# Peptides against a protein of PDB entry 3C66: the designs that were tried, part 99

Target 1, 189 residues: chain A of PDB entry 3C66
Amino acid sequence: KSWANLFEKNDFFFRYKFYLEITAYTRGSDEQHLKWSGLVESKVRLLVMKLEVLAGIKIAHPFTKPFESSYCCPTEDDYEMIQDKYGSHKTETALNALKLVTDENKEEESIKDAPKAYLSTMYIGLDFNIENKKEKVDIHIPCTEFVNLCRSFNEDYGDHKVFNLALRFVKGYDLPDEVFDENEKRPSK

## One batch from the design tools (peptide; made by RFdiffusion4, then SolubleMPNN)

Design b2_p20_7_s2 (from b2_p20_7, 6 letters changed)
Fold by OpenDDE base, seed 2:
Structure b2_p20_7_s2 (fold): chain B 189 residues (1-189), chain A 20 residues (1-20)
Amino acid sequence: as target 1 above (189 residues)
Amino acid sequence: SQIYLVPGSLDDTVFTPEYD
């Protein structure tokens, strides 16, 4: 399949054994998140480029559409929990303890004015080019550069109580439910 | 800390590089 075909939700989340999840978190206003997530998303292509040139990476293909969600997040502990549990099928059920904001409920009084955590997640499928299966691929530099690039864009983004950025490595079978349609079965181990 | 990927054996992990 052509690279262009991976920009649509077809078999993207079944194609790779490993995925990199890039999640921009904002505990604040939707406006704050729009700016933050927009910035992060705009820089993902640069990360992809840096990953692709690593000797151990054969392919780094982005899924171009972000996944959006928001939760009522009354405490900092809740915000930490979201960052810890989100992005893995094994742990995402913990998020059920929080109220998911939807178009149907966002105008409810208890939700409308509640503190919220906003999430925007981008996915990169990874294929490796290694001679030995035990070889390690170090992506610290590209990832660090990416985070620094995003965080340094505005001084406000240094406030970790509000803005966060996480990169999660996940196996295909452990991808969050959000990436699959109701009629799709997640990849097997 | 550095993140190393070991193809075929990678478990899920969260990496947040320090901002400099």
Scores: peptide ipSAE 0.026, ipTM 0.626, DockQ to the pose 0.063
Fold by OpenDDE base, seed 5:
Structure b2_p20_7_s2 (fold): chain B 189 residues (1-189), chain A 20 residues (1-20)
Amino acid sequence: as target 1 above (189 residues)
Amino acid sequence: SQIYLVPGSLDDTVFTPEYD
């Protein structure tokens, strides 16, 4: 399969049983997040290349566009909660405790000047070589290298109070709601 | 099997894809 037919959302989130979620978090300004998320996004291609050469991985296809969201995030505990709960349908309901920033509410005084956590999430669809009788796949090295590459780019990105990066392995049926349209049904287990 | 890298720490990134 070529990447060309994956550039649009279409059925990308139905094509694979497994996905790797890459989320850049920023608790700060939108400008800070733009720089941080932009850096992370620019390096995803390198991660894909490293994944593709693993014997156990048949396909690693990135979705072309990031998913963007932001929450009012008044405390560090809230920021930790976001990082813990985001990225899984099983746990994302916990985020309902926070105020999601939307186009409709972003101009409200209580939201406009509030501390915010910004999220940018990239997805990689994964297909595995199960025919090779491979007992396990280890993506620890490429993922670690990716994180280190992003974190080491600028000294400021070492501040975990502001900038964070998470990689989550997710099954198709446990993808966050954000990847599906209103008329789409999530994959079943 | 689950792979998850959290800020400031690394979780197990070894998994068996044959298992749903």
Scores: peptide ipSAE 0.023, ipTM 0.604, DockQ to the pose 0.271
Fold by OpenDDE base, seed 3:
Structure b2_p20_7_s2 (fold): chain B 189 residues (1-189), chain A 20 residues (1-20)
Amino acid sequence: as target 1 above (189 residues)
Amino acid sequence: SQIYLVPGSLDDTVFTPEYD
């Protein structure tokens, strides 16, 4: 409940039924990604503020730590696939077709100089102030403004072949495996 | 409690708005 508790994983990914995933994608250098993801991450608080003031949202809490991953990404199709499949448990297994870059393998010759897609993902837990299923909540506008804010910061970020930014509304039971420890079971529907 | 999202709002799919 407190912001301090959000610095640790704790029960964050069990606390909410709904999550907004913000993923910064970079198909390029790690330096490019560092700048891009850093920018995105720095603006998440602004999105949270915009979400919190919506009448239908009771609470919007960001998990402060980004999740970092990178894949060997030889083609643009691979990059599109990553963006399509990442962030959902039901689809993330498709990513197994790609080589995940790890600290253990990053120095391998086949990986070291390979084209890579870098991912940085921020999570926002959402609690809605809705008593019945017919009440409407629209988060499209603040999300759009957020994307525009990030993309417009530098003209280079308009190159969708390199830089991408996706927001995914995900239910707790469909969170990707990365957010859970080995000893944790994902939430049920 | 499940919400009713306004058409055009985010659901369980990727949201990437058109960039102006």
Scores: peptide ipSAE 0.026, ipTM 0.614, DockQ to the pose 0.063
Fold by OpenDDE base, seed 4:
Structure b2_p20_7_s2 (fold): chain B 189 residues (1-189), chain A 20 residues (1-20)
Amino acid sequence: as target 1 above (189 residues)
Amino acid sequence: SQIYLVPGSLDDTVFTPEYD
């Protein structure tokens, strides 16, 4: 079954209390990012499978489409900042210090030739087993395996200056603004 | 480091394992 048939975008980001964000970062060319993000995206289903078999996880449902963004990223420090601040509503405002590349501004000379960081983010909605006496669910193993799988696919992907991969556990109310339409209200705590 | 999920209480955690 195609995941596309399982979920409507309309309520996906309201359906779960918790989400796992998978973000592929690339500071380089768009071509590099396409390859990297494409690889990561192609492996998400494997992570989902590994998450689903964890005792504490009842459901791990991926959102089928990635969220794409790019920023002017003139320095490595900026790149690190992006990786640190992106993916959480409470911290994403720090990204306002950087120039978001949009369809409207991408042709501006100051942006067109600027170094860029590209981001592709996949989301997995998580539901946990309430009856499970396990107070904690450790997702370190599947996440580590996933990262290793992606990073080891090509030697170039080991270059953290260019390619990065982050997994972030996020509460629904702290999802980035990008997942909501302008007319949608983010979930409350 | 390990990431532990505690339903209802877990804050946001960024996890980026090192590649060996």
Scores: peptide ipSAE 0.027, ipTM 0.625, DockQ to the pose 0.062

Design b2_p20_7_s3 (from b2_p20_7, 7 letters changed)
Fold by OpenDDE base, seed 1:
Structure b2_p20_7_s3 (fold): chain B 189 residues (1-189), chain A 20 residues (1-20)
Amino acid sequence: as target 1 above (189 residues)
Amino acid sequence: SQIHLVEGSLDDSVFTPELD
């Protein structure tokens, strides 16, 4: 039974207090991104397994479907900005300065041949053991191992000008708008 | 930077682990 069968989209993003976002970035071709994001996505289950065995983590559940978007990205500075601002409701409004690529506009001459940044994001819902408030849970190790695993798969993925991988902890109320339907209210603080 | 749970709370941040 797949995780997708266990959770509906709307239920998943209201169920947990904390989420780990795993985003694969590519400033290049769609083909490059497909390979990179596909690799990252294929390894998420390994990260989940590593998280689940940590004493401070009660539950780590992945959302099976990736969220995908792309922007016109004419400069390296724009690419850095995307990586800095994406993944949080607090900061995602900065992305409005860039042209979002859609099925409706992708054939426009100004967009079709423009440099693009592609994004694919996987989400993991996290439930922590709160019985011992003084307990420290170190997630750095499994996250580092995951990044190294993805980056080491192909030497081309070491080029940070093209390929990037970021992990972000986000509270439920600060999830990006993309995870909610227009009629849904984001969780309260 | 390090992502960790301390005193029942998590710090929200972008985390990019260093490559070994």
Scores: peptide ipSAE 0.029, ipTM 0.591, DockQ to the pose 0.063
Fold by OpenDDE base, seed 3:
Structure b2_p20_7_s3 (fold): chain B 189 residues (1-189), chain A 20 residues (1-20)
Amino acid sequence: as target 1 above (189 residues)
Amino acid sequence: SQIHLVEGSLDDSVFTPELD
C-alpha cells in the first residue's frame, strides 16, 4: 500500500497529457503568502469537483502537495515577468534573470531584505473524453468561479500588486522542471 | 492528438479569468 502510493506519486507527472497549474503569487511578506496560498489550496478541491462534472473531462486529479518557490522581486515589472514566464518549460528559463531564494542563500543580506515574490503551485492532471479528436471543452466557467471564490474571500486579495492567481493549461512535455526529479526525463512531445 | 478548446478556454499561456 505504501509502495503503491509512492509509485502513484512518482508517475503523476507522466500520467496525463494535460495539466492545469494553479499558482498563487504574493509579492509581500511570507505571512501574506501563507494566508493567500493556504486559501487557494483549500479551494482546489472545489475546482476539481467542478471540472469533473464537465462532459469533456473524464478525470481531474489533483496532486497532493503544492510546489513552493520564491524569488527576489525588486520591481513590479519583475513580478509581471514571473507571472508571465513561470509554469512552462518553454519560458521558465527567463526566471534565471531573478535570484531564486533557497535555504542556502535566504540569510544573505542582499536576499534577506529584498522584496520577494512567493509562489505556490498546485497541479491537476486532466484526462479528457476525446472520442473524435474534435471535441471542444470549456473550462473557463469553473476556472472563473474558482478565481472569484478565492478573490472574494478577503478584500485585501483584490490588490493585484500583492496577490495574484493564475491558471495555466499545459501539456505534459511543457511542465516546469520542478515537477521532475533529477533522475527523471521529462515527457516528449 | 489534443483536444480542441472552445474560445475563452485555457491554453498554454497563463490565464487569469476576469473577475466579477
Scores: peptide ipSAE 0.026, ipTM 0.603, DockQ to the pose 0.056
Fold by OpenDDE base, seed 5:
Parts: sequence; C-alpha cells; structure tokens
Structure b2_p20_7_s3 (fold): chain B 189 residues (1-189), chain A 20 residues (1-20)
Amino acid sequence: as target 1 above (189 residues)
Amino acid sequence: SQIHLVEGSLDDSVFTPELD
C-alpha cells in the first residue's frame, strides 16, 4: 500500500501495532513554542531515516501533521504532571485536572493571561521484522541522537523549565484519544 | 512471536534520553 493510499483512508492510527510519539513541550510563550516545535518537527525525517536502517524495523512511517494542544499550567509540578501523563490512554485522564485551552475558551481572562504549557506531538508508525520467537530492538541510539540534535540547536533549549522533549513508545490500543475521531473506536488489545 | 525493546530503550512510559 502506498503512502497516498494510507492517508486517503485515514487509517494511520489503525495500521500499526506500535507507535513512537515525539512531543515537544514548552512552558512559556506561543512564540517560544512555535520555534521549538518547528525545529523538532523539522528533524523527524532524520529520525525516521535512522530508524528504518535498524534490522528489527521493517517500516517507520511518520504522520505528516502534528497534534497541537495547550493547558493552563500555573506551576512547575503541573508541567511535570503533563509530561508524565500525556501520550497514553492509560494515563491521560489525569490531565483532566488541568484546564485545556480551546478555541472556545482561549479569550477568557482567566485563561488568556494564565501561564501555559504547549504541546506538539508527532507520530511514527512502526512495523517490526519478527523472525525470532523473542526479538530485541534497540532504538535508544537514534532517539538519543535526535534529542541531542534538537537540544543543541540553541542554548536556550537547554532550559528544562521551559523546553522539553519526550519520546514515548505506545501500542495502538493505548494511543491518546486525540488521534481518533469521535465516531472511531480505538483498536483492541 | 513477540518483540521487545532492549533494556534502557523506550518503553510504554515517557522516555527522555540523557544529553551527552
């Protein structure tokens, strides 16, 4: 199946058993986030190339569009909680304790002037070569190189109070609700 | 057949590699 056929059917989040989530976090201004997330997004293709050459990986396909969200984030503890809980259906309900910023509420005074955490998430679908009963795949090296590449681009990106970058390995049935339409049922285990 | 990640690589949780 061609890439074009995959995206036309909008079945990207049903096609793979495994996904790599790449999330750029910013607790600061929208401008800071645009620069940070834009940089991260621009490097995803390089990560894909590094993943594809691994013997255990048959296919690494990036979803072309990022998922964008933002939360009111008054404390550093809230920011840590977002980073811990986001990206998994098992844990994302904890985010309900925070105010999600939406187009409907963003102009409210209590939200407009509040400190915010911005999130941009890229997804990579993974298909593995399973030849042995128990096959080991190590993606640590390419992932570490990717993080280092993003962080080293600007000295300001070394400030973990503002800028963060996380990678999460997620099974299809544990993808966040954001990747599915309201009429879609998440994959089963 | 099952596939698993090597210890120290990504798991179901958030993974943040240490910077060199």
Scores: peptide ipSAE 0.025, ipTM 0.594, DockQ to the pose 0.055
Fold by OpenDDE base, seed 4:
Order: sequence, then C-alpha cells, then structure tokens
Structure b2_p20_7_s3 (fold): chain B 189 residues (1-189), chain A 20 residues (1-20)
Amino acid sequence: as target 1 above (189 residues)
Amino acid sequence: SQIHLVEGSLDDSVFTPELD
C-alpha cells in the first residue's frame, strides 16, 4: 500500500506527540536543490524502516509530501542561522529576519537574483513504547546511516557550504507553523 | 542521538549525524 493511502493530511500533525524532521538544505541553484532534496526524499523510506525495528519505537510513519521553502540568503552566516533556527516553533521567528521567497514576491528585483537557501522537509510521526518507565531510544545509528547514504551518493554533496542535511526531533506543539493551515490551532502541551 | 523518554516526556534534539 502506498503511504499516501495510509494518512490524511488533516490529522497527521496532530496524531503524534513526536516528530522527526528531515530537512535538506541547499544554498545554491534550484537545480542543485532539486537533485539533493529529491535524493534525500527518496531515501526517507529506508530511514523509516530502520526506525521501525528499534525496540523503543512503536510507530514511524512518514508524511507523504515534503514541505518546500526558500529564503534569500545573502551570507553563509544566514545559511547557518537558517539551519539552526528552522524546524522549531520556538526558534523559527528568527527566520523573520530573512526574506521568505513566495510566489508573490519571487519576481521582485531584490529577490529573483538574490542568493537563496532552499529547504525541503520531510516529517516522520513517531510513537514510542513507553510503559511508565524511563526508556532510552537511540536513533543515532539509523540517522547516521541515512545521512551516510545520502552524502555518499555523490561527492558534490560533501560540500557543506552548499548542501546540508539535518534531522530534528520535535514535539508536536513545537512543529513549525508551515505544517498547519491558517485556521488550524497548534497542538498544546 | 539519544532520546530519553520519562513518563511520556521526550527531550527534543537537533542534530546532523557524523559521516562514518
């Protein structure tokens, strides 16, 4: 069965307490990002498979579609800031210092030719096996394998000035605003 | 990364695993 048939968009970001965010970053051309993000996205299912076999993980369900965004990114410091601040509601307001590229503004002279950082983010909903005890779940191994798989595909992807890949573990109430519609209320603690 | 589950709570983390 296709993952698309298993999940409705409407409740995915409310269904789980925890999410793993996988973000492919590209500071370069749109073409570079399409290749990089496409590769990363194509490997997410392999990560899911590795997560599912961990004893502490009951469920690992990927959301079917990536979230796409791009920012004007004049400097490397801006690129680092994006990577640091993106993916958490607690910190994403810092991104307001940068110009978000939208369909409405992409043709503006100050934006169309500006250096850009492109972001593609995949989400995995996580349910853990918790039985009134402290449990340690180590997702480092599968995540490392995933990163290695992506980075080893092409030597060009080793250039961290251009291509980056981050994984963020977040609580549902701390998901970025992008995953919610304007009329949806963010999950509370 | 290590994820610690304590009575249904989980710490958040941001990481990029190192290459082997």
Scores: peptide ipSAE 0.026, ipTM 0.588, DockQ to the pose 0.057

Design b2_p20_7_s4 (from b2_p20_7, 6 letters changed)
Fold by OpenDDE base, seed 3:
Structure b2_p20_7_s4 (fold): chain B 189 residues (1-189), chain A 20 residues (1-20)
Amino acid sequence: as target 1 above (189 residues)
Amino acid sequence: SQIHLVPGSLDDTVFTPEYD
């Protein structure tokens, strides 16, 4: 299977039982986010390579297009909430308390100049070698190395008040709603 | 079927390792 088939959404979010979500967060300017998320995105391939060589991982395939979203984020507490609640269907409804920035509302006076949190999310579909139930998979190391690689690129990215990077291991049935079209049914357990 | 993850591996949680 060529990665070329994964450049489009197609059935990517139905193909795997497990996904690794990589979310770059920025509470700041759009320019800051563009630089940060662009860096993170550029390094995802390196993470994939590290995951692929793990004995317990059969497949690690990136969905190559990021999902972009932004919220009005007046406080640091709101920013923490976004980071806590985003990336899971079980918890994402909590984000309804915040104003999602859309193309329709971005020019509204109350939104245009408001403090914002920007999110860029990359997905890696994972398939595991389950034939040997005794074999353990440690994805902590490659994930840690990835985060350190991104954070160390620029000293500014060490400021957790502005820049954050989260990795979430998610089951297919618990993927955020954003990955599905209106006509698509969420995978069942 | 579930695979066994090493303790400390990512699960259904957010993972944000410290930068050193």
Scores: peptide ipSAE 0.029, ipTM 0.624, DockQ to the pose 0.061
Fold by OpenDDE base, seed 1:
Structure b2_p20_7_s4 (fold): chain B 189 residues (1-189), chain A 20 residues (1-20)
Amino acid sequence: as target 1 above (189 residues)
Amino acid sequence: SQIHLVPGSLDDTVFTPEYD
């Protein structure tokens, strides 16, 4: 297998017990989201490099492609709910209360002109150097530096009503359904 | 355990990886 093949969807989401999810959120235009998510995605490799040098982390491998989704988001409360519930299998069912935008429905009159929340998510698979199960790993510094780097790139990205960025640590069995094909069974606990 | 880091949050990003 080539090095590039290790980052294909095929088995990436079964390879690790732990994942770091990086999600860029935009409640605004598609153009705004493309710029914001593109920036975040371009900086993920820097975060990977910072994670790899931590003593407790053996491997930090990024998945090469983002996952994209968008919802009709008529209120700020809906936008907050999306940010709270997205990224975990345990909580993502709450998103069913919102209208998912698809290629099939995006031209409907009730959808095309509605306020949207756009999501782009990158994944990092993590393997740890843990001899003792009681050993702690601290990822606060690399993650905080990454968020600050992205948010400070443009003054517009300081508007939390429009642009948001979240990092979520997730176990493999709690990954969102979006990362699996319909014929794939999610990892067990 | 789940760690969710957002801008301005004081969430604990220190964790012990458990393989349960």
Scores: peptide ipSAE 0.027, ipTM 0.638, DockQ to the pose 0.287
Fold by OpenDDE base, seed 5:
Structure b2_p20_7_s4 (fold): chain B 189 residues (1-189), chain A 20 residues (1-20)
Amino acid sequence: as target 1 above (189 residues)
Amino acid sequence: SQIHLVPGSLDDTVFTPEYD
């Protein structure tokens, strides 16, 4: 089955209790980010395949469309803050301290010439085999292999000042606001 | 029911392994 036929956006972020977020970060040019995020996105299929074969994972379904955002990022501390706070509803309000780049403001001189952090986020919905209360699931290995695969593709991607890659395991009720439409209510605990 | 992740696995925090 093609990924395009799996789920519409509205159903995808309500269907699973757990999600794996994959975020490619770039503090640099739009061109640098396009190459980096494109590489990461191209490797998500390999991660899905590795997750699906784990005994504790029943289903690993990727959402095929990335979520794109960018912030004015004048300092390294701001870049670290973005990486720490992004991807969780619990912490994302801290990002309000930074200027979000939008289609409406991107042409403003103060934003156009400012250093930026670019974010591309992919989501994988996870369903687990909860047959035994004592079943342990370890996704560390496939996730580590995925990160290493992406970073080793080009020597430039080893520069953590510019390129970063983070994975976050998130419960459905703690998904970022960006995945929901204005009229949608986030899942409850 | 909640799943139990092995220690060192991803949780609700950011996981960024070191590159070798």
Scores: peptide ipSAE 0.029, ipTM 0.621, DockQ to the pose 0.054
Fold by OpenDDE base, seed 2:
Structure b2_p20_7_s4 (fold): chain B 189 residues (1-189), chain A 20 residues (1-20)
Amino acid sequence: as target 1 above (189 residues)
Amino acid sequence: SQIHLVPGSLDDTVFTPEYD
């Protein structure tokens, strides 16, 4: 099946057992994040192409919409916590300790001028060619190449205190709540 | 069938857990 034939927004997060999450993090200005996340997003297709040619991968299907969020992030420890806890349903509740920036609160003085961490997340649904129960799939190379490509694009992106890029392999039942509507039931194990 | 994903190490974190 062609990518176009497989793409259904309504069932994307139910269709696959496995997903690759690509999250661009920025602790800085919204302008910095816009540039960083835009770059990362622009390169996702290259990662998909590299994944698709792996023998063990049957399908690498990107979800085209990024998921955007931002938090008040007063400390470096908070920024590390965000990067550690985000992207998994098991751990995302830890983010409740931070103030989520919303359209309703963004103009509050305590939020408006606060240091922020910005997150943009892309998802790739994965289906595998399984010939035997012990088949190994290695996505290290394409993922490494992708990270290196993004990080090397601008000297500023080498500053891990500001810019970060994480790739997380996640099972469908452990996807973050952000990918589901309130009326949707999370996939089971 | 269980798929073993080889964990990768990057400058930025890549998580590749095994199939359940």
Scores: peptide ipSAE 0.030, ipTM 0.648, DockQ to the pose 0.081; fails the geometry check

Design b2_p20_8_s1 (from b2_p20_8, 12 letters changed)
Fold by OpenDDE base, seed 4:
Structure b2_p20_8_s1 (fold): chain B 189 residues (1-189), chain A 20 residues (1-20)
Amino acid sequence: as target 1 above (189 residues)
Amino acid sequence: LFITPRRINKYGEDDMGSVE
């Protein structure tokens, strides 16, 4: 199978049992988010390279396009909630308490001028070289190095009130709904 | 299969234990 076929949405989120989610969060302006998310996205390939060389990782394939979302985020607590609940199907329902910004509602007066949290999420499909289910793979080093690399790029990105970066390891059946089309069935456990 | 950490965020790492 060509590399091009590995990055098609159609099967990417069904291809792997496991995914690493990389989410850049911004509570601020769209311009701030574009800069931050663009930086993070530009570094994902470096993370992939570091993951690929881990003995326990057989494959680390990035999905080439970010998933973009934004929420009305009036408070810091809402921003914390977004960061806690996003990226897992089992927890994302908590985000229903917030207004998701959509093309349909973005011009509404109550949404247009509201404080927003922007999210850009990159996905890496993972396959592991494990013989025993008791084997442990530690991705701490490459993931932490990645976070530090992104955060240290600009002093402003150290402000956790505005800019955040989270990595989440998820199972395919627990991927956020955003990765599936309306006609697609979520992977089973 | 155990993957560690399960999450990395501004608070550091979170080990959620077994993956499989």
Scores: peptide ipSAE 0.258, ipTM 0.808, DockQ to the pose 0.688
Fold by OpenDDE base, seed 3:
Structure b2_p20_8_s1 (fold): chain B 189 residues (1-189), chain A 20 residues (1-20)
Amino acid sequence: as target 1 above (189 residues)
Amino acid sequence: LFITPRRINKYGEDDMGSVE
């Protein structure tokens, strides 16, 4: 199959055992988020290139479309909770304590003017050259370089109260529910 | 397979240990 077929959602989240999640967070306006997430997304290809040359990484394939979500986020503690709990099926149920913004509810008075946290998440499928299960692969350098590249682009992106960026290594069976359709079965362990 | 770090965020890196 050509790499072009990997851009179709259909089997991407079943193809790999491991994924790297890249989430841009914004507690502010939709305009602020659009600029921030757009910047992060524009740099993902550079991260992929750096991952592909690491010892032990065989393949790093980006899913080209971001996943978008937003929550009513009245407090800084709520924003910290989102950043802690999002990106894993094991922990994402904690987000049920927050009001998810949807097309159906976005015009409600209690939601329309509420403080919001916006999330844009990019996924990279990973395949490894594993000779021994005890092998260690260190992704610290390329990931930290990526974070620094994004955050240093504009002085405003240094404000952790508004803009955040997280990278999470996740197993396929622990991917967030957002990546699966209702008719799709989550991968088993 | 041991992957490090497992998470990088505003607090730094977090190591969740071996993946398999």
Scores: peptide ipSAE 0.263, ipTM 0.816, DockQ to the pose 0.689
Fold by OpenDDE base, seed 1:
Structure b2_p20_8_s1 (fold): chain B 189 residues (1-189), chain A 20 residues (1-20)
Amino acid sequence: as target 1 above (189 residues)
Amino acid sequence: LFITPRRINKYGEDDMGSVE
């Protein structure tokens, strides 16, 4: 069965207690971001395969569609703030200090010509084979291999001023608001 | 349940502590 048919959007973000977020960041052109995010997305399947073979991981299921967002990003400090605050419900409210680019405002002269940070985020739902609460699962190796694979593809992707890649392990109750519809209630702790 | 690392970024690995 294709992964695409396994999860309707509606249940995916409620099915798992834990998620791995993979975010590609670009402070540059839309074309640069499309190439970078497209590369990252193309490698997610390899990360899933490496996660599935870890003894502590029962299931690693990718969500099939990326989440896309962009912000006006006039400074390098703003770009650092985006990378620090994005991907957690606890911290994402700090992004309200930046101008979110929308279909309604993207043609405004002040937004159209402004420097932008682009974000593409992929999600992996995780289920663990843990009998005892004291068991440790180390995902360092597969995650580091994934980052190295993406960044080594082109020399330009080594420029941290333009291109970034982050992996974040989050609980279902701390997922960003973007993954839920307006009528959906966030999972409880 | 302890999952490590909690975050991997350009600054390296950040262990945001234990996952309960």
Scores: peptide ipSAE 0.269, ipTM 0.812, DockQ to the pose 0.693
Fold by OpenDDE base, seed 2:
Structure b2_p20_8_s1 (fold): chain B 189 residues (1-189), chain A 20 residues (1-20)
Amino acid sequence: as target 1 above (189 residues)
Amino acid sequence: LFITPRRINKYGEDDMGSVE
């Protein structure tokens, strides 16, 4: 199927009830993050292929572009907090305690020289072939294989102090605010 | 609908969740 027509942002985050978020984290340089996130992004299509063949999954459609963000991240505890709180509307407000790096503030001396955590997030929209609400879909194998594939690509990516990768299964109403435009209403439960 | 894992973190830990 040509994914091309599904990549328009316009309705992607309203089309599915469920999403898989893939976030690459880097506490280091922008160059380190570009290499890490670029690798992760390049492998997402393989994860999609593995998800599509699961009997319980009707559709697995990737969004074409990553969402990029970065925060001033002075401590390891801040980096743990980012990884814990990011990717859910219920918890993302905790990130307001950190300084978001923007195009407007990135040249400020206090921000420019600060340690940073970089985030690149890919989204996969999911539709399920469920006849009964009691059915279980296990995505553990394809997700674990994906993480292992990314982490094993370079020895440097084994350093959890710098490089991290998380996958999160999220309901459409609990997607981060970043996926919606200011004029868009968040999906209801 | 039960989905597992709901989350895979940096330590390879998984969480299980249900969706309505």
Scores: peptide ipSAE 0.212, ipTM 0.789, DockQ to the pose 0.741

